# Ledger of designs, part 24: peptides against a protein of PDB entry 6FBK

Target 1, 90 residues: chain A of PDB entry 6FBK
Amino acid sequence: EDTGVRVELAEEDHGRKSTIALRLWVEDPKKLKGKPKDNGAIEFTFDLEKETPDEVAQEMIESGFFHESDVKIVAKSIRDRVALIQWRRE

## One batch from the design tools (peptide; aimed at target 1 I42 M60 S63 F65)

Design b2_p24_2_s3 (made by RFdiffusion4, then SolubleMPNN; from b2_p24_2, 9 letters changed)
Fold by OpenDDE base, seed 2:
Structure b2_p24_2_s3 (fold): chain B 90 residues (1-90), chain A 24 residues (1-24)
Amino acid sequence: as target 1 above (90 residues)
Amino acid sequence: MVKREFKVLDAEELEKLKAEVEAR
């Protein structure tokens, strides 16, 4: 399902390291319960072995990027992209 | 407090990013 939140690699993934750089932005704000303050993108690193999408999403909420009610949709968007990355590494 | 580093890209940077992603 389309979360309305887009997550993409900020770098080429050669499948060699566990840490990757991601960029996240809102494509369809209507799918969010809150109103994001930023109209740009958020860049961050993600450890495929040690971190979880839910943890990162919670940290984004705590940083003020999204409303707390949207933590799960943000987490899902990250999870979906991470899953694709993991799939392509196989 | 959040220890994770988040880099914020503005709208212009996002447009460049979108173009880059589209070109992939």
Scores: peptide ipSAE 0.678, ipTM 0.901, DockQ to the pose 0.820
OpenDDE base, seeds 1, 3, 4, 5: peptide ipSAE 0.670, 0.673, 0.661, 0.671; ipTM 0.895, 0.896, 0.888, 0.895

Design b2_p24_3 (made by RFdiffusion4)
Pose (drawn by RFdiffusion4):
Parts: C-alpha cells; structure tokens; sequence
Structure b2_p24_3 (pose): chain A 83 residues (1-30, 38-90), chain P 24 residues (1-24)
C-alpha cells in the first residue's frame, strides 16, 4: 500500500553519521507544513519520534503507528542505500 | 540521549507554535 506521509533526508547523507536530519510532511491523509527533525539510527525509534510528533500536535494519538512506519521506511531506505 | 530527545520535542513544539502564528 501507501502511507501518504513523505519522509526525506534534510542534509546530504554523508555516511558513518549516527544521526541524520529528516523532513516529514503529508500529501494524502487517507499545521499543514514540513517537519524537520534529527534521528539517531542506532538509538532512537521511529515509534518514539512518531509519539513525540503526537505529543507535539501534528497528528492524532492513534495515528502513531502510521507515522512511525513512514519514518521507519525512510530510515530503512537510507540504510539500504548505505548498503 | 534523554536530553537530545527533550530538545527535539521542544523544537517540534516550537515548529507547531510558529506554524499556528503563520496561519493567524
């Protein structure tokens, strides 16, 4: 399927960087802006950041697993492109 | 780690407040 939540890199992916800057926004909901944040790959969880975005007023409380996966896919996509 | 998570949460809250101000 599709999530409709776009999560992309914020800074050039340099590799061997334990923290990455990401940008998240929504195009299909099936603040209306972009959300930039940092993510620690070896420590922080997509579900943890998703909940923070919940507790910060971006999405509904039960919409956490959806946003968590959208971040997770980008983290996965960055590491696969990192071989 | 805990401090970085708190800072990120604060930054997210600031981004939300700034976006509300832009909508107003």
Amino acid sequence: EDTGVRVELAEEDHGRKSTIALRLWVEDPKDNGAIEFTFDLEKETPDEVAQEMIESGFFHESDVKIVAKSIRDRVALIQWRRE
Amino acid sequence: AEEEREERKEELEEQREEAEEEEE

Design b2_p24_3_s1 (made by RFdiffusion4, then SolubleMPNN; from b2_p24_3, 11 letters changed)
Fold by OpenDDE base, seed 1:
Structure b2_p24_3_s1 (fold): chain B 90 residues (1-90), chain A 24 residues (1-24)
Amino acid sequence: as target 1 above (90 residues)
Amino acid sequence: MEKRREERLERLKRQRREAEERRR
C-alpha cells in the first residue's frame, strides 16, 4: 500500500542497539498540516524494544505536522519500515 | 519512558517551527 508517507533510516543500522534514527517525509502535500511548500524530512528516534508506531505517530500529530485523521497513515508507514528493519536484523 | 517521549516531542515541535519559518 502506498501511504504517500516515506520512512527511511537516517543512519546506518548495524543491528547493535534498539534505538534507531529515522526520517519521514510526505509525498502527498494534502497530508501535511498547514500545507508547507517545503516538506523537509522529519527526523525522529524509535526504540525497537520499547515503543510502538502508534505512540510515535501520535507524538507527530501533537507536534503539529499532521492532522489527527492521518495518525494511522503515519503509524502504518513507521510500522512498515520498522518491520523491514527487524526482518533484516534476523 | 516519559522523558523519552518529552524529548522526542520537543524535537518534533522544533522541527515544525523551523518548517513554518521556511515557508515564509
Scores: peptide ipSAE 0.672, ipTM 0.910, DockQ to the pose 0.748
OpenDDE base, seeds 2, 3, 4, 5: peptide ipSAE 0.667, 0.668, 0.671, 0.671; ipTM 0.909, 0.909, 0.909, 0.910

Design b2_p24_3_s2 (made by RFdiffusion4, then SolubleMPNN; from b2_p24_3, 13 letters changed)
Fold by OpenDDE base, seed 4:
Structure b2_p24_3_s2 (fold): chain B 90 residues (1-90), chain A 24 residues (1-24)
Amino acid sequence: as target 1 above (90 residues)
Amino acid sequence: MEERRRARLEALRAQREAARRAAE
């Protein structure tokens, strides 16, 4: 499934830290709450050992970027990227 | 963990407010 949400590393991953810097941007403007003109990337950290995509996605909803109905789509996008990063570290 | 969550949430809110102001 194409979520319409992209997540990428905001830094080079050397596999040394549990915390990574990520960027998230939306391809579908309908998923952005308030229809902002600036569709810039959202920057955030993620601890690979202690945090879950669902928790971080919920924080993004609380901050006002997304509608509650899109929390699972955002979480999936983060999960897929995190899984790929973890796979490459092994 | 609560401190980390709070810090991230504050950073996200700041980004959202900046985006809102830029759209005005």
Scores: peptide ipSAE 0.668, ipTM 0.910, DockQ to the pose 0.782
OpenDDE base, seeds 1, 2, 3, 5: peptide ipSAE 0.664, 0.667, 0.666, 0.664; ipTM 0.910, 0.911, 0.909, 0.911

Design b2_p24_3_s3 (made by RFdiffusion4, then SolubleMPNN; from b2_p24_3, 10 letters changed)
Fold by OpenDDE base, seed 1:
Structure b2_p24_3_s3 (fold): chain B 90 residues (1-90), chain A 24 residues (1-24)
Amino acid sequence: as target 1 above (90 residues)
Amino acid sequence: MEERREKRKRELLEQRREAERRAA
């Protein structure tokens, strides 16, 4: 499913660390909250072992990037990318 | 865990503020 939210690695993944650097941006401007019409890419770290997409998505909502109603869409986008990264590591 | 969450939240807020400054 195309969520309109893109997530990718911000660094090369050698499969050595549990923590990875990710980049997230929105292709659908309707999902951006507040005054900025283009927030640019959001950069963040993610611990593959200790953290969940839902909690990170919630933190982004609390930071004011997205509407509260889009938390599950953001979480799904992160989850899908994380799953692909984990599969490639196997 | 709490410390990690607060750290990320701070970094996210900083990025949000930077985006707002660029849009102003």
Scores: peptide ipSAE 0.666, ipTM 0.913, DockQ to the pose 0.764
OpenDDE base, seeds 2, 3, 4, 5: peptide ipSAE 0.630, 0.661, 0.629, 0.666; ipTM 0.897, 0.912, 0.897, 0.914; seeds 2, 4 fail the geometry check

Design b2_p24_4 (made by RFdiffusion4)
Pose (drawn by RFdiffusion4):
Structure b2_p24_4 (pose): chain A 83 residues (1-30, 38-90), chain P 24 residues (1-24)
Amino acid sequence: EDTGVRVELAEEDHGRKSTIALRLWVEDPKDNGAIEFTFDLEKETPDEVAQEMIESGFFHESDVKIVAKSIRDRVALIQWRRE
Amino acid sequence: EEAREERKEALREQKEEMEEEEEE
């Protein structure tokens, strides 16, 4: 399927960087803006950041697993491209 | 833990800034 939540890199991926800057926005919901944040790959969880975005007023409380996966896919996509 | 708190604060600041833009 599709999530409709786009999560992309914010800064050039340099590798061997334990923290990465990401940008998240929504195009299909099935603040209406972009959300930039940092993510620690070895420590922080996509579910943790998703909940913070919940507790910060970006999405509904039960819409956490969906946003968590969208971030998770980007983290996965960055590490696969990192081989 | 501190970085998580800073990120949460930054997210709340971004929210306020985006609300101000909608109001303008």

Design b2_p24_4_s1 (made by RFdiffusion4, then SolubleMPNN; from b2_p24_4, 10 letters changed)
Fold by OpenDDE base, seed 1:
Structure b2_p24_4_s1 (fold): chain B 90 residues (1-90), chain A 24 residues (1-24)
Amino acid sequence: as target 1 above (90 residues)
Amino acid sequence: MERRRRRKERLLEQRERLREEEEE
């Protein structure tokens, strides 16, 4: 399912740390609060052992990037990327 | 506690930058 939200590694993952650096950008400008002229990626850290995609997505809502209605699509996009990263570490 | 605070601060800084770019 294409959420229109992309999440990627901001740094190379060597599999050594529980914390990773991620970037998130939105392909559909209707899902962002505001009209950024620059479709800049949001940079954030994620702890693979201690944090959940829902918690991190909620922090992005609280910071004013997205509407509360979009928290689940943001969380899903983070979850899907995190799952791929974890799978590649095994 | 400290990691969540740092992430929130960095998210707010990035959101402020996006607002400045919207006003130009």
Scores: peptide ipSAE 0.638, ipTM 0.890, DockQ to the pose 0.681
OpenDDE base, seeds 2, 3, 4, 5: peptide ipSAE 0.632, 0.631, 0.632, 0.635; ipTM 0.889, 0.888, 0.888, 0.890; seed 2 fails the geometry check

Design b2_p24_4_s2 (made by RFdiffusion4, then SolubleMPNN; from b2_p24_4, 13 letters changed)
Fold by OpenDDE base, seed 2:
Structure b2_p24_4_s2 (fold): chain B 90 residues (1-90), chain A 24 residues (1-24)
Amino acid sequence: as target 1 above (90 residues)
Amino acid sequence: MERRERRLRELREQREELRRRRLE
């Protein structure tokens, strides 16, 4: 499913660290229930061992980037990218 | 500082920067 939210590696992943640098931005705002006004790439680190996409998504909501109704779509976007990265490491 | 608190701060700073750019 296309979430309309894009997540990419901000840095090359050499598979050495448990943390990765990511960028997240809205590609298709029509997929969101809210209307994010402050569009642009959000940069964040993600600990593959300690963190969950839901946790990070919730923090983005709390920071005011997205409406609370979009927490799951944001989390899914992160989850999907993280899964791809983990699969590539294997 | 807890990881969560640090992330929230960094996220808020980014949001404010993006907001500033939008309003300029």
Scores: peptide ipSAE 0.704, ipTM 0.913, DockQ to the pose 0.739
OpenDDE base, seeds 1, 3, 4, 5: peptide ipSAE 0.703, 0.700, 0.639, 0.702; ipTM 0.912, 0.910, 0.895, 0.912

Design b2_p24_4_s3 (made by RFdiffusion4, then SolubleMPNN; from b2_p24_4, 8 letters changed)
Fold by OpenDDE base, seed 3:
Structure b2_p24_4_s3 (fold): chain B 90 residues (1-90), chain A 24 residues (1-24)
Amino acid sequence: as target 1 above (90 residues)
Amino acid sequence: MERRERRKEELLEQREELREEEEE
């Protein structure tokens, strides 16, 4: 299912670092209960070895981008993109 | 600073910038 949240690489991934730069934005705000009014892309780093999508999603909730009810949608979107990046590195 | 603390600061800064742009 389309979460309505898009996550992409903010930079080219050469597979050299455990840390990647990502961008996250809401493609379909109707799919989110929190209705983030801001369509601006959120830029963040993610450590593929040390961090979890759930932790980063929770930090975005705490920063006020999304409501707590949407944490699992945000986490899933990050997780799915991270998995694709990891699979491409193999 | 832990990586997590730095990310939290960067997220808060971006959220504040977006709020200022919405109020103008």
Scores: peptide ipSAE 0.575, ipTM 0.859, DockQ to the pose 0.770
OpenDDE base, seeds 1, 2, 4, 5: peptide ipSAE 0.574, 0.566, 0.570, 0.576; ipTM 0.857, 0.854, 0.855, 0.861; seed 5 fails the geometry check

Design b2_p24_4_s4 (made by RFdiffusion4, then SolubleMPNN; from b2_p24_4, 10 letters changed)
Fold by OpenDDE base, seed 5:
Structure b2_p24_4_s4 (fold): chain B 90 residues (1-90), chain A 24 residues (1-24)
Amino acid sequence: as target 1 above (90 residues)
Amino acid sequence: MERRERRREELREQRERLREREEE
């Protein structure tokens, strides 16, 4: 499922730490709150043991990056990438 | 509380960085 939200590693994952650096961007600028002219990526840390994609997505909305209606799309995009990273570590 | 405050700070810095790039 293409959510129109991309999430990738912002650093090389050596599988040694629970915290990873991620980069998130949207392909459709209409999903960004405020309609920014520059579709820049959000860089953020994610703790694979302590954090959930839903909590992080909610925090991004509270910070004003996305509309409340897009929380589940953002959370799914983070979840899907995190699941792939965890799968590669096993 | 510390983890949520750190996340809010990280996201604030990202929002500021993106705003500065729009003013250039």
Scores: peptide ipSAE 0.634, ipTM 0.894, DockQ to the pose 0.617
OpenDDE base, seeds 1, 2, 3, 4: peptide ipSAE 0.624, 0.626, 0.629, 0.627; ipTM 0.892, 0.892, 0.893, 0.892

Design b2_p24_5 (made by RFdiffusion4)
Pose (drawn by RFdiffusion4):
Structure b2_p24_5 (pose): chain A 83 residues (1-30, 38-90), chain P 24 residues (1-24)
Amino acid sequence: EDTGVRVELAEEDHGRKSTIALRLWVEDPKDNGAIEFTFDLEKETPDEVAQEMIESGFFHESDVKIVAKSIRDRVALIQWRRE
Amino acid sequence: EEELEERFKVRDLEEVKEELEEEE
């Protein structure tokens, strides 16, 4: 399927960086802006950041697993491209 | 709340898309 929540890198991926800057926005919902944040790969969870985005007024409370996966896919996509 | 506002920077989407295009 598809999530409709786009999550991409914010800064050039340099490797061996435990923290990465990410940008998140929505194109299909099936603030209306971009959300930039940092993510710790070995420590922080996509579900944790998703809940913070919930508790910050970006998405609905029960829309957490969806946004958590969208971030998770990007974290996965960055690490696979990191071999 | 303040920590969350500091962490999550909301930006204009058109600017973010232009920056990504420039990077590519």

Design b2_p24_5_s1 (made by RFdiffusion4, then SolubleMPNN; from b2_p24_5, 9 letters changed)
Fold by OpenDDE base, seed 3:
Structure b2_p24_5_s1 (fold): chain B 90 residues (1-90), chain A 24 residues (1-24)
Amino acid sequence: as target 1 above (90 residues)
Amino acid sequence: KEKLKKKFKVLDLEEVLEELEERR
């Protein structure tokens, strides 16, 4: 389950809006097939109603943050965090 | 034909980790 990619809330979630601010970064680059371009934390909004982890991950690939072979790992890390947030809201 | 809808902001990782540590 450890993807080597960490995703956290950029802000406190009060469960009031359908959009959340997330931050994503690599903790263990050995888990990735490609080498990420930079070692920063990527901040972005995620629309719980309109977006999917796969689509956002793909956009990160297209932006050059990750290798195309790692799209599923990135997507999973986003999905897992989003699921936790949604479960906590309920 | 995929449309890029997402914009990403890159932050300093040390600052992010420090903020997370402060939240604990």
Scores: peptide ipSAE 0.667, ipTM 0.891, DockQ to the pose 0.584
OpenDDE base, seeds 1, 2, 4, 5: peptide ipSAE 0.667, 0.466, 0.665, 0.656; ipTM 0.893, 0.807, 0.891, 0.891

Design b2_p24_5_s2 (made by RFdiffusion4, then SolubleMPNN; from b2_p24_5, 9 letters changed)
Fold by OpenDDE base, seed 2:
Structure b2_p24_5_s2 (fold): chain B 90 residues (1-90), chain A 24 residues (1-24)
Amino acid sequence: as target 1 above (90 residues)
Amino acid sequence: SEELKKKFKVLDLEEVLEELEKRR
């Protein structure tokens, strides 16, 4: 599913660390209910063992990056990328 | 919170996209 939110690796993944650096940004704002305050890319570390996409998305909402109504779409974008990364590690 | 401010860093999107293009 095209969430309109894109997530990519900020660094090369060698499959060694439990943490990965990610960058998240909006490609299609039409798919969001709220209007993001900025048009930048959000860089963050994601702990594959300790964190969940929903938790991180919620933290982004708390930080004011997205409207609360878009938490699930943001979480999904992270989840999809994380899943892809994990599949590639196997 | 200040902890969240440290967790998330905002980058210029154009630079990010340019970097991605270079990777491919």
Scores: peptide ipSAE 0.667, ipTM 0.892, DockQ to the pose 0.915
OpenDDE base, seeds 1, 3, 4, 5: peptide ipSAE 0.475, 0.478, 0.477, 0.474; ipTM 0.813, 0.815, 0.816, 0.814

Design b2_p24_5_s3 (made by RFdiffusion4, then SolubleMPNN; from b2_p24_5, 10 letters changed)
Fold by OpenDDE base, seed 4:
Structure b2_p24_5_s3 (fold): chain B 90 residues (1-90), chain A 24 residues (1-24)
Amino acid sequence: as target 1 above (90 residues)
Amino acid sequence: MEELKKKFKVLDLEKVLEELEKRR
């Protein structure tokens, strides 16, 4: 269940808006099949109503951040964090 | 390749981690 990819809120979530700012980075590159070409934290906005983790993960692949074989693990890391945020809002 | 609707900003990881530590 540890994807080796960490996703955190870039801001405090007050549960008021449908968009959230997230930051994603690799904690354990051994969990990935490919090797990311940079070791920074990727900041992005996620629309809780309009976007899916799979779509955003695919965009990251197409942007060159990750290898195509790692799309599912990246998507899972986003999904897991988004789920936690959604649950906290309930 | 599909249309990119996301803008990804790359931040210094050390700075991000320092900020997270301050939240704890």
Scores: peptide ipSAE 0.679, ipTM 0.896, DockQ to the pose 0.630
OpenDDE base, seeds 1, 2, 3, 5: peptide ipSAE 0.675, 0.678, 0.673, 0.675; ipTM 0.895, 0.897, 0.893, 0.896

Design b2_p24_5_s4 (made by RFdiffusion4, then SolubleMPNN; from b2_p24_5, 8 letters changed)
Fold by OpenDDE base, seed 2:
Structure b2_p24_5_s4 (fold): chain B 90 residues (1-90), chain A 24 residues (1-24)
Amino acid sequence: as target 1 above (90 residues)
Amino acid sequence: KEELEKKFKVLDLEEVLQELEERR
């Protein structure tokens, strides 16, 4: 399902690091229950070995980027992109 | 259990979209 939240690599992935730089932004605000803080793109590092999409999503909520009720949709957007990246690496 | 601390950098969306278009 389309979450309305887009996640892309901030850099070219050569499959050499356990961490990747990601950028996340809202493409369709109607998919969210709350209103995002702004309309920018959030850049962050994701550790493929230590972090989970759910935990990172929760941190974004705590940072005030999204409403608490949208944690699952944000987590899913990250999870889906990370899965694609991991599949490409294999 | 590892304690997580995230730093999020907010970028101009137009610039990000432009970069993606150029990357394609």
Scores: peptide ipSAE 0.673, ipTM 0.895, DockQ to the pose 0.554
OpenDDE base, seeds 1, 3, 4, 5: peptide ipSAE 0.463, 0.660, 0.633, 0.466; ipTM 0.810, 0.893, 0.889, 0.812; seed 5 fails the geometry check

Design b2_p24_6_s1 (made by RFdiffusion4, then SolubleMPNN; its pose is not in this set)
Fold by OpenDDE base, seed 2:
Structure b2_p24_6_s1 (fold): chain B 90 residues (1-90), chain A 24 residues (1-24)
Amino acid sequence: as target 1 above (90 residues)
Amino acid sequence: EPEVEYRVSKKSGKVFKVYKDYKP
């Protein structure tokens, strides 16, 4: 499902590290229940072994990027990309 | 050159690098 939130690799993934760099931005704001406070892209690291999309999404909400009502859609966006990356590594 | 802002998660200390007015 199209969440309206795009998540892409911010750097090449050679499948050698447990951490990856991701870039997240809103492609379709109409898919969000709230209006993001910031208009831009967010880059961050994601530890494939230690972190979860839900936890990172929660941190983004707490950091003021998104409304709490959109935590699940943000988490899903991250999860979908992470799953795809993991699939590529196999 | 894009304007950059850094925010740090109070929960984990994770750094979020923000490119303001980002256009892919």
Scores: peptide ipSAE 0.772, ipTM 0.938, DockQ to the pose 0.882
OpenDDE base, seeds 1, 3, 4, 5: peptide ipSAE 0.771, 0.771, 0.772, 0.771; ipTM 0.938, 0.938, 0.938, 0.938

Design b2_p24_6_s2 (made by RFdiffusion4, then SolubleMPNN; its pose is not in this set)
Fold by OpenDDE base, seed 2:
Structure b2_p24_6_s2 (fold): chain B 90 residues (1-90), chain A 24 residues (1-24)
Amino acid sequence: as target 1 above (90 residues)
Amino acid sequence: APEVEQRVSKKSGKVFTVYKDYKP
């Protein structure tokens, strides 16, 4: 499902390390329940072995990027991208 | 050039770098 939140690699992935750099931004704000505080892209690292999309999404909410009601949609967007990256590594 | 801001997660210390008014 289209979450309205887009997540892309912020750097080339050679599949050699467990950490990746991601870039996340709102593509369709209508799909979010709340209005994001910031209008921009968020770049961050993601450890494929140690971190979970839900945990990172929670951190984003607590950092003031998104409304608490949108934690799951943010987590899903991260999860979907991470899954795709994992599949490409196979 | 977009304004850049950094926020650090209180939980893990993860750094979030924000590029304001980002244009895909």
Scores: peptide ipSAE 0.769, ipTM 0.937, DockQ to the pose 0.880
OpenDDE base, seeds 1, 3, 4, 5: peptide ipSAE 0.768, 0.767, 0.768, 0.768; ipTM 0.937, 0.936, 0.936, 0.937

Design b2_p24_6_s3 (made by RFdiffusion4, then SolubleMPNN; its pose is not in this set)
Fold by OpenDDE base, seed 5:
Parts: sequence; C-alpha cells; structure tokens
Structure b2_p24_6_s3 (fold): chain B 90 residues (1-90), chain A 24 residues (1-24)
Amino acid sequence: as target 1 above (90 residues)
Amino acid sequence: EPEVEERVSKRSGKVFKVYKNYKP
C-alpha cells in the first residue's frame, strides 16, 4: 500500500547496531487526511529493539508534524521500511 | 545552506531534525 509517506535510510546500514537513521517525508499529501504543518524531511534515529513505529509516529503527531488522524499511516510507513531493513540484514 | 530545525519529543526526548522545503 502506498501511504504517500516515504521513509528511507538517512545513512548506510551495515547491520552492526540496533539503531538506524531514517528520513521521512511526504511524497503524496493527498494520501493524508490532514495537512502537515511542515514541508520537509524529518530525520531521526530508530532503535530496532526498543522502539515501535506506532510510538514514534505518535511522537511526531505530538511534535506537530502531522494531524492525529494520520498517525496510523505514518506508523505504517515507518514499519514497512523498518521491516525491509530487517529483512535485508538477514 | 538548507534551513534546518530541530524538535525534541516531549515524550522521549527524541530529536527530530527537519530539513525545510526538502525535495528528494
């Protein structure tokens, strides 16, 4: 499913640590129910062992990046990328 | 020089680095 939100590695992943650097941006705003307050890319670390896409997405909502109604779509975008990264590590 | 802003999560303290008007 195309969420309209892109998530990519912000740095090369060598599979050595539990944390990864991600970059997230809106590719298709029409997929979101709300209008993001910011127009740009968000870079952040993600701990593969301790954090969850849902919690990080919620943090983004609370930080004013997205409307609360879009928390799940943002979380899914992060989850899908994280899963892909984990699969590549195997 | 790109416009950069940092926001810190009130919940965890996680830093979100924002590149304004980013275009891939």
Scores: peptide ipSAE 0.774, ipTM 0.939, DockQ to the pose 0.880
OpenDDE base, seeds 1, 2, 3, 4: peptide ipSAE 0.773, 0.773, 0.773, 0.773; ipTM 0.939, 0.939, 0.939, 0.938

Design b2_p24_7 (made by RFdiffusion4)
Pose (drawn by RFdiffusion4):
Structure b2_p24_7 (pose): chain A 83 residues (1-30, 38-90), chain P 24 residues (1-24)
Amino acid sequence: EDTGVRVELAEEDHGRKSTIALRLWVEDPKDNGAIEFTFDLEKETPDEVAQEMIESGFFHESDVKIVAKSIRDRVALIQWRRE
Amino acid sequence: KKREFKLMPIEEAKEEVEELEEEE
């Protein structure tokens, strides 16, 4: 399927960086803006950041697993491109 | 510590992502 929540890199991926800057926005919901944040790959969880985005007023409380996966896919996509 | 979020327009975020992809 598709999530409709786009999550992309914010800064050039340099490798061997335990923290990465990410940008998240929505194009299909099936603030209306971009959300930039940092993510620690070895420590922080996509679900943790998703909940913070919940507790910060971006999405609904039960819309957490959906946003958590969208971030998770990007983290996965960055590490697969990191071989 | 609480996390900090930077907010910006989507059009600006898309242009900067496209530029970043071209650089890579």

Design b2_p24_7_s1 (made by RFdiffusion4, then SolubleMPNN; from b2_p24_7, 8 letters changed)
Fold by OpenDDE base, seed 5:
Structure b2_p24_7_s1 (fold): chain B 90 residues (1-90), chain A 24 residues (1-24)
Amino acid sequence: as target 1 above (90 residues)
Amino acid sequence: SKREFKVMPVEEAKRRVEELRKRE
């Protein structure tokens, strides 16, 4: 499913660390219910062992990046990228 | 602790991503 939210690696992944750097931005704002405060790319770290996409998405909402109604679509975009990264590591 | 978020222009992000892919 195309969420309209793009998530990419912000660093080369050698499969060694449990943490990864990610960048997230909106490619298709029509897929979102609310309007984000701006159209910038958000860079952040994600711990593959300790953190969840839902928690990170919620933190983005609390920071004012997205409307609360879009928490699940944001979380899904993160989850999808993380899954791809995990599959590549195997 | 509060999570750190760094914001940059989308164009810059796309360029950086492309540069990373070229190194692979």
Scores: peptide ipSAE 0.730, ipTM 0.931, DockQ to the pose 0.936
OpenDDE base, seeds 1, 2, 3, 4: peptide ipSAE 0.730, 0.730, 0.730, 0.729; ipTM 0.931, 0.931, 0.931, 0.932

Design b2_p24_7_s2 (made by RFdiffusion4, then SolubleMPNN; from b2_p24_7, 8 letters changed)
Fold by OpenDDE base, seed 5:
Structure b2_p24_7_s2 (fold): chain B 90 residues (1-90), chain A 24 residues (1-24)
Amino acid sequence: as target 1 above (90 residues)
Amino acid sequence: MKREFKVMPVEEAKKEVAELKAKE
């Protein structure tokens, strides 16, 4: 499913550490229920072992990046990228 | 602790991501 939210690696992944740098931005705002005030790319660190996409998405909403109704779509975009990264590490 | 978020221009992000993918 195309979430309209793009998540990419912000660094090379050598599969050596549990943390990864990610960048997230909106490609298709029509797929979001709310309208983000700031249209920038958000860079953040994600711990593959300790953190969840839902938690990070909630924190983004609390920081004012997204509307509360878009928590699941944001979380899904992160989850999908994280899954790809983990699969490539195998 | 509160998570740290860094905001940057989308075009800059796309450029750097493209460079990373090209190196891959």
Scores: peptide ipSAE 0.732, ipTM 0.936, DockQ to the pose 0.947
OpenDDE base, seeds 1, 2, 3, 4: peptide ipSAE 0.731, 0.731, 0.731, 0.732; ipTM 0.936, 0.936, 0.936, 0.936

Design b2_p24_7_s3 (made by RFdiffusion4, then SolubleMPNN; from b2_p24_7, 8 letters changed)
Fold by OpenDDE base, seed 3:
Structure b2_p24_7_s3 (fold): chain B 90 residues (1-90), chain A 24 residues (1-24)
Amino acid sequence: as target 1 above (90 residues)
Amino acid sequence: MKRVFKVMPVEEAKRAVEELEARE
């Protein structure tokens, strides 16, 4: 299912480190239950070994980027991209 | 500790992706 949230690498992944730089933004706001206050791309680092998409999504909600009702859709978008990155590393 | 989030224009992010894809 299309989450309407896009997550991309902010850098080239050489598969050398456990941390990656990601950028997340809303492509289709209609897919979200809440209304994001700003339409910007959010850049953040993600540790492939230590962190989870759910934790990052929750932190985005706490920072006010998304409504609580959208935590799972945000987490899914991060998880899907992270999975692709991990599969590419293998 | 609060996670660091950097906000940038979507257009800039999209251009960066396009540039990365062009390099590969």
Scores: peptide ipSAE 0.710, ipTM 0.923, DockQ to the pose 0.899
OpenDDE base, seeds 1, 2, 4, 5: peptide ipSAE 0.708, 0.708, 0.708, 0.710; ipTM 0.922, 0.923, 0.922, 0.923

